# Peptides against a protein of PDB entry 6PSE, part 11

Target 1, 78 residues: chain A of PDB entry 6PSE
Amino acid sequence: PSEEEEYARLVMEAQPEWLRAEVKRLSHELAETTREKIQAAEYGLAVLEEKHQLKLQFEELEVDYEAIRSEMEQLKEA

## One batch from the design tools (peptide; aimed at target 1 G44 L45, target 1 (a further copy) Y43)

Design b2_p13_1_s3 (made by RFdiffusion4, then SolubleMPNN; from b2_p13_1, 6 letters changed)
Fold by OpenDDE base, seed 4:
Structure b2_p13_1_s3 (fold): chain B 78 residues (1-78), chain C 78 residues (1-78), chain A 13 residues (1-13)
Amino acid sequence: as target 1 above (78 residues)
Amino acid sequence: as target 1 above (78 residues)
Amino acid sequence: SEIEEFFKKILAE
């Protein structure tokens, strides 16, 4: 039997005291996991924003670089 | 009474059938939340990697830009 | 982006 099947059997045969304890355990784990999920999303959005700002800076620098490169190329060819 | 207190009372007074159903519900929510947490973490790492690669590209371009800028400045001053 | 929307979805819950 799989662990899932064994657990299901345990739940089916469990006494109320065990079930109440399991509800408490699961509630706690759910709360913690939810917090961690939210934190991960918040952090992810922060990194995305940082990446976006960096991308904008990069694109601006690319424009500036190409301008100077082109000017330099023209000067060298003249 | 707070929602938490009311829920706690419900759990304490609940019949086994309700408790089993609640275990099932919480297990399902925990599984889903865990999946989302993991996915969020994976996405976060992906974005971090993208940002890191972009940062490296940006720093490389900065070096190239400063080199050309300096060369151009020297040429203009000569 | 897809990732951004995913994060926003989580935070909207």
Scores: peptide ipSAE 0.677, ipTM 0.877, DockQ to the pose 0.973
OpenDDE base, seeds 1, 2, 3, 5: peptide ipSAE 0.676, 0.676, 0.676, 0.675; ipTM 0.876, 0.876, 0.876, 0.876

Design b2_p13_1_s4 (made by RFdiffusion4, then SolubleMPNN; from b2_p13_1, 7 letters changed)
Fold by OpenDDE base, seed 4:
Structure b2_p13_1_s4 (fold): chain B 78 residues (1-78), chain C 78 residues (1-78), chain A 13 residues (1-13)
Amino acid sequence: as target 1 above (78 residues)
Amino acid sequence: as target 1 above (78 residues)
Amino acid sequence: DEIEEFFKKILAE
């Protein structure tokens, strides 16, 4: 049987004391996993903001670069 | 009492049928939360990689820009 | 942005 099936059987046959312990364990794991999920999302948003700011700077530099490049080209061709 | 204390009491006083249902509920929520955590981590990594590539492009453009700027300055001052 | 909305959804929970 799969681990899932074995676990399901364990839950079905378990005594209340085991079940209470399992509820406690799962609650703890859920709390930790939730915290980690939230932290990952917070970090992700921070990186997105950094990327966005970098993109804006990059686009501004591209404009400046093209302006100088064009001016340089005109100077050299004159 | 706090919600945590009330929940703890509920678990202590619950019958096996409720406890089994709670194990199932928590297992489901844990699975979903774990999936979301992993997804968030994967997205975070993707954004980091995009930001890194953008940073490299930006740094390359900065070098090119400074080269042209310097050349332009020299041309204008000559 | 799909990724941004995903993160925002998580933080809105």
Scores: peptide ipSAE 0.685, ipTM 0.879, DockQ to the pose 0.975
OpenDDE base, seeds 1, 2, 3, 5: peptide ipSAE 0.684, 0.684, 0.685, 0.684; ipTM 0.877, 0.878, 0.878, 0.878

Design b2_p13_2 (made by RFdiffusion4)
Pose (drawn by RFdiffusion4):
Structure b2_p13_2 (pose): chain A 78 residues (1-78), chain B 68 residues (1-68), chain P 13 residues (1-13)
Amino acid sequence: as target 1 above (78 residues)
Amino acid sequence: LVMEAQPEWLRAEVKRLSHELAETTREKIQAAEYGLAVLEEKHQLKLQFEELEVDYEAIRSEMEQLKE
Amino acid sequence: SERRAFFESILSE
């Protein structure tokens, strides 16, 4: 029997004391995973924002580069 | 009276929590994998930004060298 | 945009 069918048998045939403990165990597991899930989403928004700021800082540097480059090309007529 | 024959509710709770836990785990993993992708994207962009900085300095100094 | 909406949807839950 696989671990899945052995667990299904346990839930449908175990005593209430065991069922209560499993409810309790899963409640802790769910609370912790919900906490981890939330932190992962916050981490994502933070790095998404960092990336956004870096993109703007990059495009700003592109404009400054073009301005200097444009002036140099003009100067090569001298 | 004996509504105490209620292991059926506990069994319903075990199943409900088991499913919620599974979906929460999928969401968590999905969220983590996305976070890693953004880090990879930001890394590529940081590398490109530092390249542009160097090139920018190269032609800021190459000009100014235009000195008369 | 999609990734942000996905993360915001998790935090709205």

Design b2_p13_2_s1 (made by RFdiffusion4, then SolubleMPNN; from b2_p13_2, 6 letters changed)
Fold by OpenDDE base, seed 4:
Structure b2_p13_2_s1 (fold): chain B 78 residues (1-78), chain C 78 residues (1-78), chain A 13 residues (1-13)
Amino acid sequence: as target 1 above (78 residues)
Amino acid sequence: as target 1 above (78 residues)
Amino acid sequence: DEIEAFFRAILAE
């Protein structure tokens, strides 16, 4: 039998005291996991914002670079 | 009383059938939340990698830009 | 951006 099946049987055959303890355990894990999920999302958004700002800076630099490159090319052709 | 206190009392006074159902509910929510947390982490890593690559490109462009800028400056001074 | 949307969806919960 799979671990899932064994766990299911355990829950089905468990005493109330075990079940209450399991509810407590699961509630705790859920709270922790939820907090971690939220933190991951917050961090992800921060990184996205940083990447966005960097992208804007990069695009500005590309424009400036192409301008100078073009000017330089014209000077070299003259 | 807080919702937390009320919930705690509910768990303490609950019948086995309710407790089993609550274990099932919490297990399901935990599984979903865990999946979302993992997905968030994966996305976060992907964004970090993208930002890192962009940063490298930006730094390369900065070097190239400064090289051309310097050359142009020298030509203008001549 | 699907990633941004995903993160925002989490935080909107």
Scores: peptide ipSAE 0.690, ipTM 0.880, DockQ to the pose 0.971
OpenDDE base, seeds 1, 2, 3, 5: peptide ipSAE 0.688, 0.688, 0.688, 0.688; ipTM 0.879, 0.879, 0.879, 0.878

Design b2_p13_2_s2 (made by RFdiffusion4, then SolubleMPNN; from b2_p13_2, 6 letters changed)
Fold by OpenDDE base, seed 3:
Structure b2_p13_2_s2 (fold): chain B 78 residues (1-78), chain C 78 residues (1-78), chain A 13 residues (1-13)
Amino acid sequence: as target 1 above (78 residues)
Amino acid sequence: as target 1 above (78 residues)
Amino acid sequence: SEIEEFFRRILEE
């Protein structure tokens, strides 16, 4: 039998004491996993913000670069 | 009583049928939350990579910009 | 973006 089928059988045949312990275990794991999920999302948003700021700086620099490049090209062609 | 205390009492007083159902519910939520956690981590890494690539491009542009700026300054001062 | 929306959804749950 698969691990899933074996686990299902365990749950079906388990005594109340085991079931209560399993509820506690699963609740704990769910809480931890939820915290980790939230932390990952918070971190992801922070990185997105950093990327956005960097993109704005990059675009500003591109404008300035093209201005100087164009002026330089004009001087060289004169 | 807090929701947590009330839930704890429910688990202690519950019949086996309720406990089995709760194990099933918690297992389902844990599986879903785990998938979301993993996906959040994957997305976070993707954004980090995008930011890194953008940073490299920005740094390259800064070098090129400073080179042209310096050349232009020299021409104007001559 | 889709990624941003995903993160926001998680934090709004």
Scores: peptide ipSAE 0.688, ipTM 0.876, DockQ to the pose 0.973
OpenDDE base, seeds 1, 2, 4, 5: peptide ipSAE 0.683, 0.681, 0.682, 0.687; ipTM 0.876, 0.876, 0.876, 0.876

Design b2_p13_2_s3 (made by RFdiffusion4, then SolubleMPNN; from b2_p13_2, 4 letters changed)
Fold by OpenDDE base, seed 2:
Structure b2_p13_2_s3 (fold): chain B 78 residues (1-78), chain C 78 residues (1-78), chain A 13 residues (1-13)
Amino acid sequence: as target 1 above (78 residues)
Amino acid sequence: as target 1 above (78 residues)
Amino acid sequence: SEIEAFFRSILAE
């Protein structure tokens, strides 16, 4: 039997004291995992914002670069 | 009493059938929350990589821009 | 984006 089947059997045959302890354990792990999930999402949004700001800076620099490049090209052709 | 205290009392007074159902519920929510946490981490890494590549492109463009800017400045001073 | 939407969906829970 798989670990899942073994665990299911354990839960089915367990005494109330074990079940209460398991509820407590699972509740704790769920709370921790939920906090970690939220933290990961917050961090992800922060990085997205940083990337967006960098993209705007990059696009602005591209415009400035093309302006100078074009002027330089005109000077060299003259 | 707080929601946490009320829940703790419920668990303490619950019958085995309720406790088994609660273990099943918590296990399911933990599994789902864990998957979401992992996915959030994966997405976060992907965005970090995109930002890193953009940063490299930006730095390369800055070098090229400064080279042309400097050359243009020299031409204008002559 | 899908990634942004995903992050926002988590925080909207």
Scores: peptide ipSAE 0.681, ipTM 0.877, DockQ to the pose 0.974
OpenDDE base, seeds 1, 3, 4, 5: peptide ipSAE 0.681, 0.680, 0.681, 0.681; ipTM 0.876, 0.876, 0.877, 0.876

Design b2_p13_2_s4 (made by RFdiffusion4, then SolubleMPNN; from b2_p13_2, 4 letters changed)
Fold by OpenDDE base, seed 4:
Structure b2_p13_2_s4 (fold): chain B 78 residues (1-78), chain C 78 residues (1-78), chain A 13 residues (1-13)
Amino acid sequence: as target 1 above (78 residues)
Amino acid sequence: as target 1 above (78 residues)
Amino acid sequence: DEIREFFESILAE
């Protein structure tokens, strides 16, 4: 049987004291995992913002670079 | 009493059938939340990689820009 | 942005 099936059997045959302990354990793990999920999302958004700002800077530099490149090309061709 | 205290009382007074259902509910929520946490981490890493690649491109462009800027400055001063 | 929307959906919960 799968671990899931074995666990299901354990839950089905468990006494109330074990079940209460399991509810407590699962509640704790859920709370921790939820916190970690939220932290991951917050971090992800921060990285997205950093990438966005970097992209804006990159695009501005591209414009400046092309302007100088074009000017330089015109000077060299003259 | 806090929601946590009220919930704790509910768990303490609950019958086995309710407790088994609660274990199942919490297990399901934990599984879903865990999946979302992992997915968030994976997306975060993807964004980090994109930002890293963009940073490399930006730094390369900065080098090229400074080279042309310097050359242009030298030409204008001559 | 799909990734942005995903992160925002988590934080909106």
Scores: peptide ipSAE 0.677, ipTM 0.878, DockQ to the pose 0.975
OpenDDE base, seeds 1, 2, 3, 5: peptide ipSAE 0.676, 0.676, 0.677, 0.675; ipTM 0.876, 0.877, 0.877, 0.877

Design b2_p13_3 (made by RFdiffusion4)
Pose (drawn by RFdiffusion4):
Structure b2_p13_3 (pose): chain A 78 residues (1-78), chain B 68 residues (1-68), chain P 13 residues (1-13)
Amino acid sequence: as target 1 above (78 residues)
Amino acid sequence: LVMEAQPEWLRAEVKRLSHELAETTREKIQAAEYGLAVLEEKHQLKLQFEELEVDYEAIRSEMEQLKE
Amino acid sequence: DEELREFFESLLE
């Protein structure tokens, strides 16, 4: 029997004391995973924002580069 | 009376939590894998930005060398 | 990026 069918049998045939403990155990597991899920989403928003700021800083540098480059090309007529 | 024959509710709770835990885990993993992708993207972009900085310095100094 | 932001915001709801 697989671990899944063994567990299914345990839930449908175990005593209430065991069922209460499993409810309690899963409640802790869910609370912890919900905490991890939330931190992972916050981490995503943070790095998404960092990436956004970096993109702007990059496009700003592109403009400054073009301005200097444009003036140099003009000067090569001298 | 004996509504105490209620292991059926506990069994319903075990199943409900088991499913919620599974979906929460999927959402967590999915969120983590996305976070890693943004880090990879940001890394590529940081490398490109530092390249542009060097090139920018290269032609800021190449000009200004235009000195008369 | 906007869709990914909405995805992360939805997990925080």

Design b2_p13_3_s1 (made by RFdiffusion4, then SolubleMPNN; from b2_p13_3, 4 letters changed)
Fold by OpenDDE base, seed 1:
Structure b2_p13_3_s1 (fold): chain B 78 residues (1-78), chain C 78 residues (1-78), chain A 13 residues (1-13)
Amino acid sequence: as target 1 above (78 residues)
Amino acid sequence: as target 1 above (78 residues)
Amino acid sequence: EEELREWFLELLE
């Protein structure tokens, strides 16, 4: 039997006192996990925004670089 | 009474059948929330890595750009 | 990346 099947059997055969304790435990874990999920999402969004801003700066610099490189090449070949 | 106090009373006065259903519900929500948390963390790390690589490329280009800019400025002033 | 952004926003709801 899988751990899931064993757990399901435990829940089915448990007394009310154990079930109440399990509800309390699961509620606590859900609250903590939910907080961690939110924090992970907030962090992900922040990094995405930072990456986006960096990409814009990179593209701007690339345009400027190619302009100067081209001008320099023309001066050397003239 | 707060919603939390009302919920606590409900759990305390509930029949075993309701308690088993609540354990099942909470277990399901915890599993889903856990998967979402893990996935968010993985995606966040992926974006971080992409941002890091982009930063390295940007810094390299910035060095090259400043070199050409300086050389061009010297040629114009000479 | 817009899809990922929307996904993160959904997790905050």
Scores: peptide ipSAE 0.564, ipTM 0.873, DockQ to the pose 0.989
OpenDDE base, seeds 2, 3, 4, 5: peptide ipSAE 0.563, 0.562, 0.562, 0.563; ipTM 0.873, 0.873, 0.873, 0.873; seed 5 fails the geometry check

Design b2_p13_3_s2 (made by RFdiffusion4, then SolubleMPNN; from b2_p13_3 with R5E F7W E9R)
Fold by OpenDDE base, seed 2:
Structure b2_p13_3_s2 (fold): chain B 78 residues (1-78), chain C 78 residues (1-78), chain A 13 residues (1-13)
Amino acid sequence: as target 1 above (78 residues)
Amino acid sequence: as target 1 above (78 residues)
Amino acid sequence: DEELEEWFRSLLE
């Protein structure tokens, strides 16, 4: 039998006192995991924004670079 | 009384059948939330890597840009 | 990135 099946059996055969304790345990773990999930999402959004700003800066520099490159090429062709 | 206090009272007064159902519910929510947390962490790392690669490209372009800028300035000073 | 942003936002709801 799998651990999942064993756990299911435990829950089915458990006394109310054990079940109440298990509800409390699971509630606590859920709260912690939910907090961690939210933190991960917030961090992900922050990194996405940072990447977006960096991309904009990169594109601006590309424009400036191409302008100078073109000017340089024109001067060398003369 | 807070919702938390009301829930605690519900758990204390609940019958085994309700408690077993609640354990099942919480287990399911915990599994889902855990999956979401892990996925968020994985995506966050991927975005970080993308940002890092973009930063490297940006720095390379900055070097190239400064080289051309310097050359252009030298030509104009002559 | 827009889809990922939406997904991250959904996790906050």
Scores: peptide ipSAE 0.610, ipTM 0.874, DockQ to the pose 0.985
OpenDDE base, seeds 1, 3, 4, 5: peptide ipSAE 0.609, 0.609, 0.608, 0.609; ipTM 0.874, 0.874, 0.874, 0.874

Design b2_p13_3_s3 (made by RFdiffusion4, then SolubleMPNN; from b2_p13_3 with E6R F7Y)
Fold by OpenDDE base, seed 5:
Structure b2_p13_3_s3 (fold): chain B 78 residues (1-78), chain C 78 residues (1-78), chain A 13 residues (1-13)
Amino acid sequence: as target 1 above (78 residues)
Amino acid sequence: as target 1 above (78 residues)
Amino acid sequence: DEELRRYFESLLE
């Protein structure tokens, strides 16, 4: 039997005291995991914003670079 | 009483059938939330890597830009 | 990136 099947059997055969303890355990883990999920999402959004800002800076530099490159090219061809 | 206190009382007074159902519900939600947490973390790491690659490109361009800027400065000062 | 942004936002409660 799979671990899942074994666990299911345990739950079916368990006494109320064990079941109450299991509800408490699962509730705690769910709350903790939910906080971690939210934190991961917040982090992801932050990194996306950082990447976006970096992209803007990169594009600005590209424009400036091409301007100087073009100027120098013109001067050398003259 | 708080919602948490009311829920705790419910669990303490519940019948085994309700408790088993609650274990099942919580197990399902925990599994789902765990998957979401993991996926969020994976995506966050991917974005972080993309940002890193962009940073490398930006730094390369900065070097090239400064080289041209310096060359042009020298020519204009001569 | 916009799709991913929406995804992350959907995870927030």
Scores: peptide ipSAE 0.694, ipTM 0.880, DockQ to the pose 0.945
OpenDDE base, seeds 1, 2, 3, 4: peptide ipSAE 0.693, 0.693, 0.693, 0.693; ipTM 0.880, 0.880, 0.880, 0.881

Design b2_p13_3_s4 (made by RFdiffusion4, then SolubleMPNN; from b2_p13_3 with R5E F7Y E9R)
Fold by OpenDDE base, seed 4:
Structure b2_p13_3_s4 (fold): chain B 78 residues (1-78), chain C 78 residues (1-78), chain A 13 residues (1-13)
Amino acid sequence: as target 1 above (78 residues)
Amino acid sequence: as target 1 above (78 residues)
Amino acid sequence: DEELEEYFRSLLE
């Protein structure tokens, strides 16, 4: 039997005291995992914003670089 | 009473059938939330990697830009 | 990135 099947059997055969304790345990784990999920999402958004800002800076620098490169090329060819 | 206190009371007064159903519900929610947390973390890491690569490209371009800028400045001042 | 942003936002709902 799988762990899932064994756990299901345990739940089915458990006394109310165990079940109440399990509800409490699962509620606690769910709360913690939910906080971790939210934190992960918030960090993801923060990194996305940082990447976006960096992308904008990079594109701006590319434009400036090409302008100088082009000017330099013209000067060298003259 | 807080929702937490009311829920705690509900759990304390609940019949085994309700408790088993609640264990099942919480287990399901925990599994889903865990998957979401893991996926969020994985996507976050992917964005971090993209940002890191972009940062390296940006720093490389900055070096090249400053080199050309400096050369251009020297040419203009001559 | 827009889709990913929406994804992360959906996790906060």
Scores: peptide ipSAE 0.668, ipTM 0.880, DockQ to the pose 0.982
OpenDDE base, seeds 1, 2, 3, 5: peptide ipSAE 0.667, 0.666, 0.667, 0.666; ipTM 0.879, 0.879, 0.879, 0.879

Design b2_p13_4 (made by RFdiffusion4)
Pose (drawn by RFdiffusion4):
Structure b2_p13_4 (pose): chain A 78 residues (1-78), chain B 68 residues (1-68), chain P 13 residues (1-13)
Amino acid sequence: as target 1 above (78 residues)
Amino acid sequence: LVMEAQPEWLRAEVKRLSHELAETTREKIQAAEYGLAVLEEKHQLKLQFEELEVDYEAIRSEMEQLKE
Amino acid sequence: DERREFFESILEE
């Protein structure tokens, strides 16, 4: 029997004391995973924002580069 | 009376939590894999930005060298 | 951005 069918048999045939402990165990597991899930989403928003700021700082540097480059090309007529 | 024949509620709770835990895990993993992708994207962009800085300095110094 | 919406949806839950 697979671990899944063994567990299914345990839930449908175990005593209430065991069922209560499993409810309790899963409640802790869910609370912790919910905490991890939330931190992972916050981490995503933070790095998404960092990336956004970096993109702006990059496009700003592109403009400054073009301005100097444009002036140099003009100067090569001298 | 003996509504105490209620292992059926506990069994319903085990199943409910097991499913919620599974979906929460999927969301967590999915959220983590996305976070790694943004880090990879930011890494590529940081490398490109530092390249542009160097090129920018190269032609800021190459000009100014235009000196008369 | 879909990724941003996905992360915000998790925090709204």

Design b2_p13_4_s1 (made by RFdiffusion4, then SolubleMPNN; from b2_p13_4, 5 letters changed)
Fold by OpenDDE base, seed 4:
Structure b2_p13_4_s1 (fold): chain B 78 residues (1-78), chain C 78 residues (1-78), chain A 13 residues (1-13)
Amino acid sequence: as target 1 above (78 residues)
Amino acid sequence: as target 1 above (78 residues)
Amino acid sequence: SEIEEFFRKILEE
């Protein structure tokens, strides 16, 4: 039997005291996991914003670079 | 009473059938939330890698830009 | 980074 099947059997055969303890345990784990999920999402958004700002700076620099490169090319060809 | 206190009371007064259903519900939510947390972390790492690659490209372009800028400045001052 | 370490920690669980 799978661990899932064994756990399901345990839940089915468990006494109310065990079930109440399990509800408490699962509620605690769910709360912690939820906080971690939210924090991960917040960090992800922060990194996305950093990447976006960096991309904008990069694109601006590319434009400036091409302008100077083009001007330099014209000067060298003259 | 807080929602937490009311929920705690509900768990204490609940029948085994409700408790088993609640264990099942919480287990399902925990599994889903855990998957979402993992996905958020995986996505976050991917974005971090993208940002890192972009930063390297940006730094390379900065070096190239300053080289051309300096050369251009020298040519214009001559 | 701290953020990277956080993400890695999640994936190591």
Scores: peptide ipSAE 0.674, ipTM 0.876, DockQ to the pose 0.975
OpenDDE base, seeds 1, 2, 3, 5: peptide ipSAE 0.673, 0.672, 0.672, 0.673; ipTM 0.876, 0.876, 0.875, 0.876

Design b2_p13_4_s2 (made by RFdiffusion4, then SolubleMPNN; from b2_p13_4 with R3I S9R E12A)
Fold by OpenDDE base, seed 4:
Structure b2_p13_4_s2 (fold): chain B 78 residues (1-78), chain C 78 residues (1-78), chain A 13 residues (1-13)
Amino acid sequence: as target 1 above (78 residues)
Amino acid sequence: as target 1 above (78 residues)
Amino acid sequence: DEIREFFERILAE
């Protein structure tokens, strides 16, 4: 039998006291997991913002670099 | 009474059938929330990697830019 | 951005 099937049987055969304890346990785990999920999303958005700002800076630098490179090339060819 | 207190009372007074259903519900929500948490973590790591690679590229370009800028400045001053 | 939308969805829950 799979762990899932075994757990399902346990739940079906359990006494109310065990079931109440299991509800409490699962509620606690759900709350913690939810908090962790939210935290992960918040951190993810922060990193996305950092990456976006960095990308903008990079693109600006690329433009400036190409301008100087082109000017330098022209000066050297003259 | 707070929602938490009301829920706690509900759990304490509930019949086994309701408790089993609640265990099933919470188990399902926990599984889904856990999956989302894991996915959020995976996405976060992916974005971090992208940001890191971009940062490396940016730093390389900064070095190249400063080199050309400095050379250009010297050429113009001569 | 798929990732952004995913994070925003989580935070909107």
Scores: peptide ipSAE 0.689, ipTM 0.879, DockQ to the pose 0.974
OpenDDE base, seeds 1, 2, 3, 5: peptide ipSAE 0.687, 0.680, 0.687, 0.687; ipTM 0.877, 0.878, 0.878, 0.878

Design b2_p13_4_s3 (made by RFdiffusion4, then SolubleMPNN; from b2_p13_4, 5 letters changed)
Fold by OpenDDE base, seed 4:
Parts: sequence; C-alpha cells; structure tokens
Structure b2_p13_4_s3 (fold): chain B 78 residues (1-78), chain C 78 residues (1-78), chain A 13 residues (1-13)
Amino acid sequence: as target 1 above (78 residues)
Amino acid sequence: as target 1 above (78 residues)
Amino acid sequence: SEIEEFFKRILEE
C-alpha cells in the first residue's frame, strides 16, 4: 500500500482525539507553509525590482558606451 | 471570541466525520500551498540567477566604458 | 512577466 493509502486508512480508523490533534498539526503546518510562501513571493518581487533597476542602468550605460565608441571610432579614422 | 477561539471550539466539539473531512481539507490545502511555496522558491532562484548574470554583464560594461571614456578624455586633451 | 505575476498572485491571496 502507498503511504497515501496507509494515511487515508489511519484517518478513517482514528479516534476523535487523534483527529483533533491531526487537525491542529495540519493547521500549524499550513500556517507556517503559507508564511513561507508569502515570504518567498515578497523576496522574489524585491529581486525582480532590483533586476529591473539594474536592467535600466545597463541599458543606459549601453547607450552611453555606444555613443563614446562611435565618437572614438570617428576620431581614430580622421 | 476570536475566530481562532471559535475554530478551536468547533474542532473540540466536532464529530469524527467532520474531523476526518477537516483533516482531508487541510491536507489538500497544505499540499497545494507547499507546491506553491516550492514554485515560488524556484522562481526566486531563477530571478536571482538572471539578476546575477545581468550584474556581471553590467560590471563588464562599466569596465569597458571607463576604459573608452578615459582613452577619449586623453585624446581630447591632447 | 510570468514570474512577477505569480508572485503578485501569491501576495494577493
């Protein structure tokens, strides 16, 4: 039998005291996992914002670099 | 009474059938929330990697830009 | 982006 089937059987055969304890356990785990999920999303958005700002800076620098490169090329060809 | 206190009372007074259903519900929610947490973590790592690669490219371009800028400045001063 | 929308969805839940 799979672990899932075994667990399902345990739940079906369990006494109310065990079931109440299991509800409490699962509620606690769900709360913790939810907090971790939210935290991961918050951090992810922060990193995305940092990446976006960095991308903008990079694009600006690319423009400036190409301008200087082109000017330099013209000066060297003259 | 707080929602938490009310829920706690509900769990304490509930019949086995309700408790089994609640275990099933919480197990399902926990599984889904866990999957989302894992996916959020995976996405976070992907974004971090993208940001890191972009940062490396930016730093390389900064070096190249400063080199050309300095050379240009020297050429213009001469 | 898809990732951004995913994170936003999580935070909107």
Scores: peptide ipSAE 0.684, ipTM 0.877, DockQ to the pose 0.970
OpenDDE base, seeds 1, 2, 3, 5: peptide ipSAE 0.682, 0.682, 0.682, 0.682; ipTM 0.876, 0.876, 0.876, 0.876

Design b2_p13_4_s4 (made by RFdiffusion4, then SolubleMPNN; from b2_p13_4, 6 letters changed)
Fold by OpenDDE base, seed 3:
Structure b2_p13_4_s4 (fold): chain B 78 residues (1-78), chain C 78 residues (1-78), chain A 13 residues (1-13)
Amino acid sequence: as target 1 above (78 residues)
Amino acid sequence: as target 1 above (78 residues)
Amino acid sequence: DEIEAFFRKILAE
C-alpha cells in the first residue's frame, strides 16, 4: 500500500489520544504554512512595486534619451 | 473563552468519528495552503527575474545616455 | 496583473 493508504489506515484504527495529537500537529503545520504563504505574498507585492517604480524611471530615461538623441542628430546634420 | 480555547475543548471532548473527520479536514486545508504557498514563491521568483532584467536594461540605457550627453556637451562647447 | 491579483487574493483571505 502507498504511504497515503497506510496513513489512512492509521487514522482509521487510531485511538482518540493519537487522533487528538494528530489534530494538534496538523493545526500547527497549517498555521506555519499559512504564515509562510502570507509572507511570500507580501514579499511578492513588494517586489512588484519595486519593479513598477523601476519601470517608471526607465520610461523617463527613455524620453530624455530620445530628446538628446534628436538634438544631437540635428547638430550633426547642420 | 477565546475561539482557540473553545476549539481546544471541542477536540478534547470529541468522539473518534469527529476527530477522524477533523484530521481529514486539516489535511485537506494543509494541502491547499501548501500549494498556494509554493505558487506564491514561484510567482515571487518570476517577478524578481523580471525586475532584474529591467534593471539590466535600465543600466544599459544609463550608459548610452551618459555617452550621448557627454558628446553633446563637447559639441556645444566647441 | 495575474501575479499581483494572486498575491492580493492571498492577503485578502
Scores: peptide ipSAE 0.698, ipTM 0.879, DockQ to the pose 0.971
OpenDDE base, seeds 1, 2, 4, 5: peptide ipSAE 0.690, 0.691, 0.691, 0.690; ipTM 0.878, 0.878, 0.879, 0.878

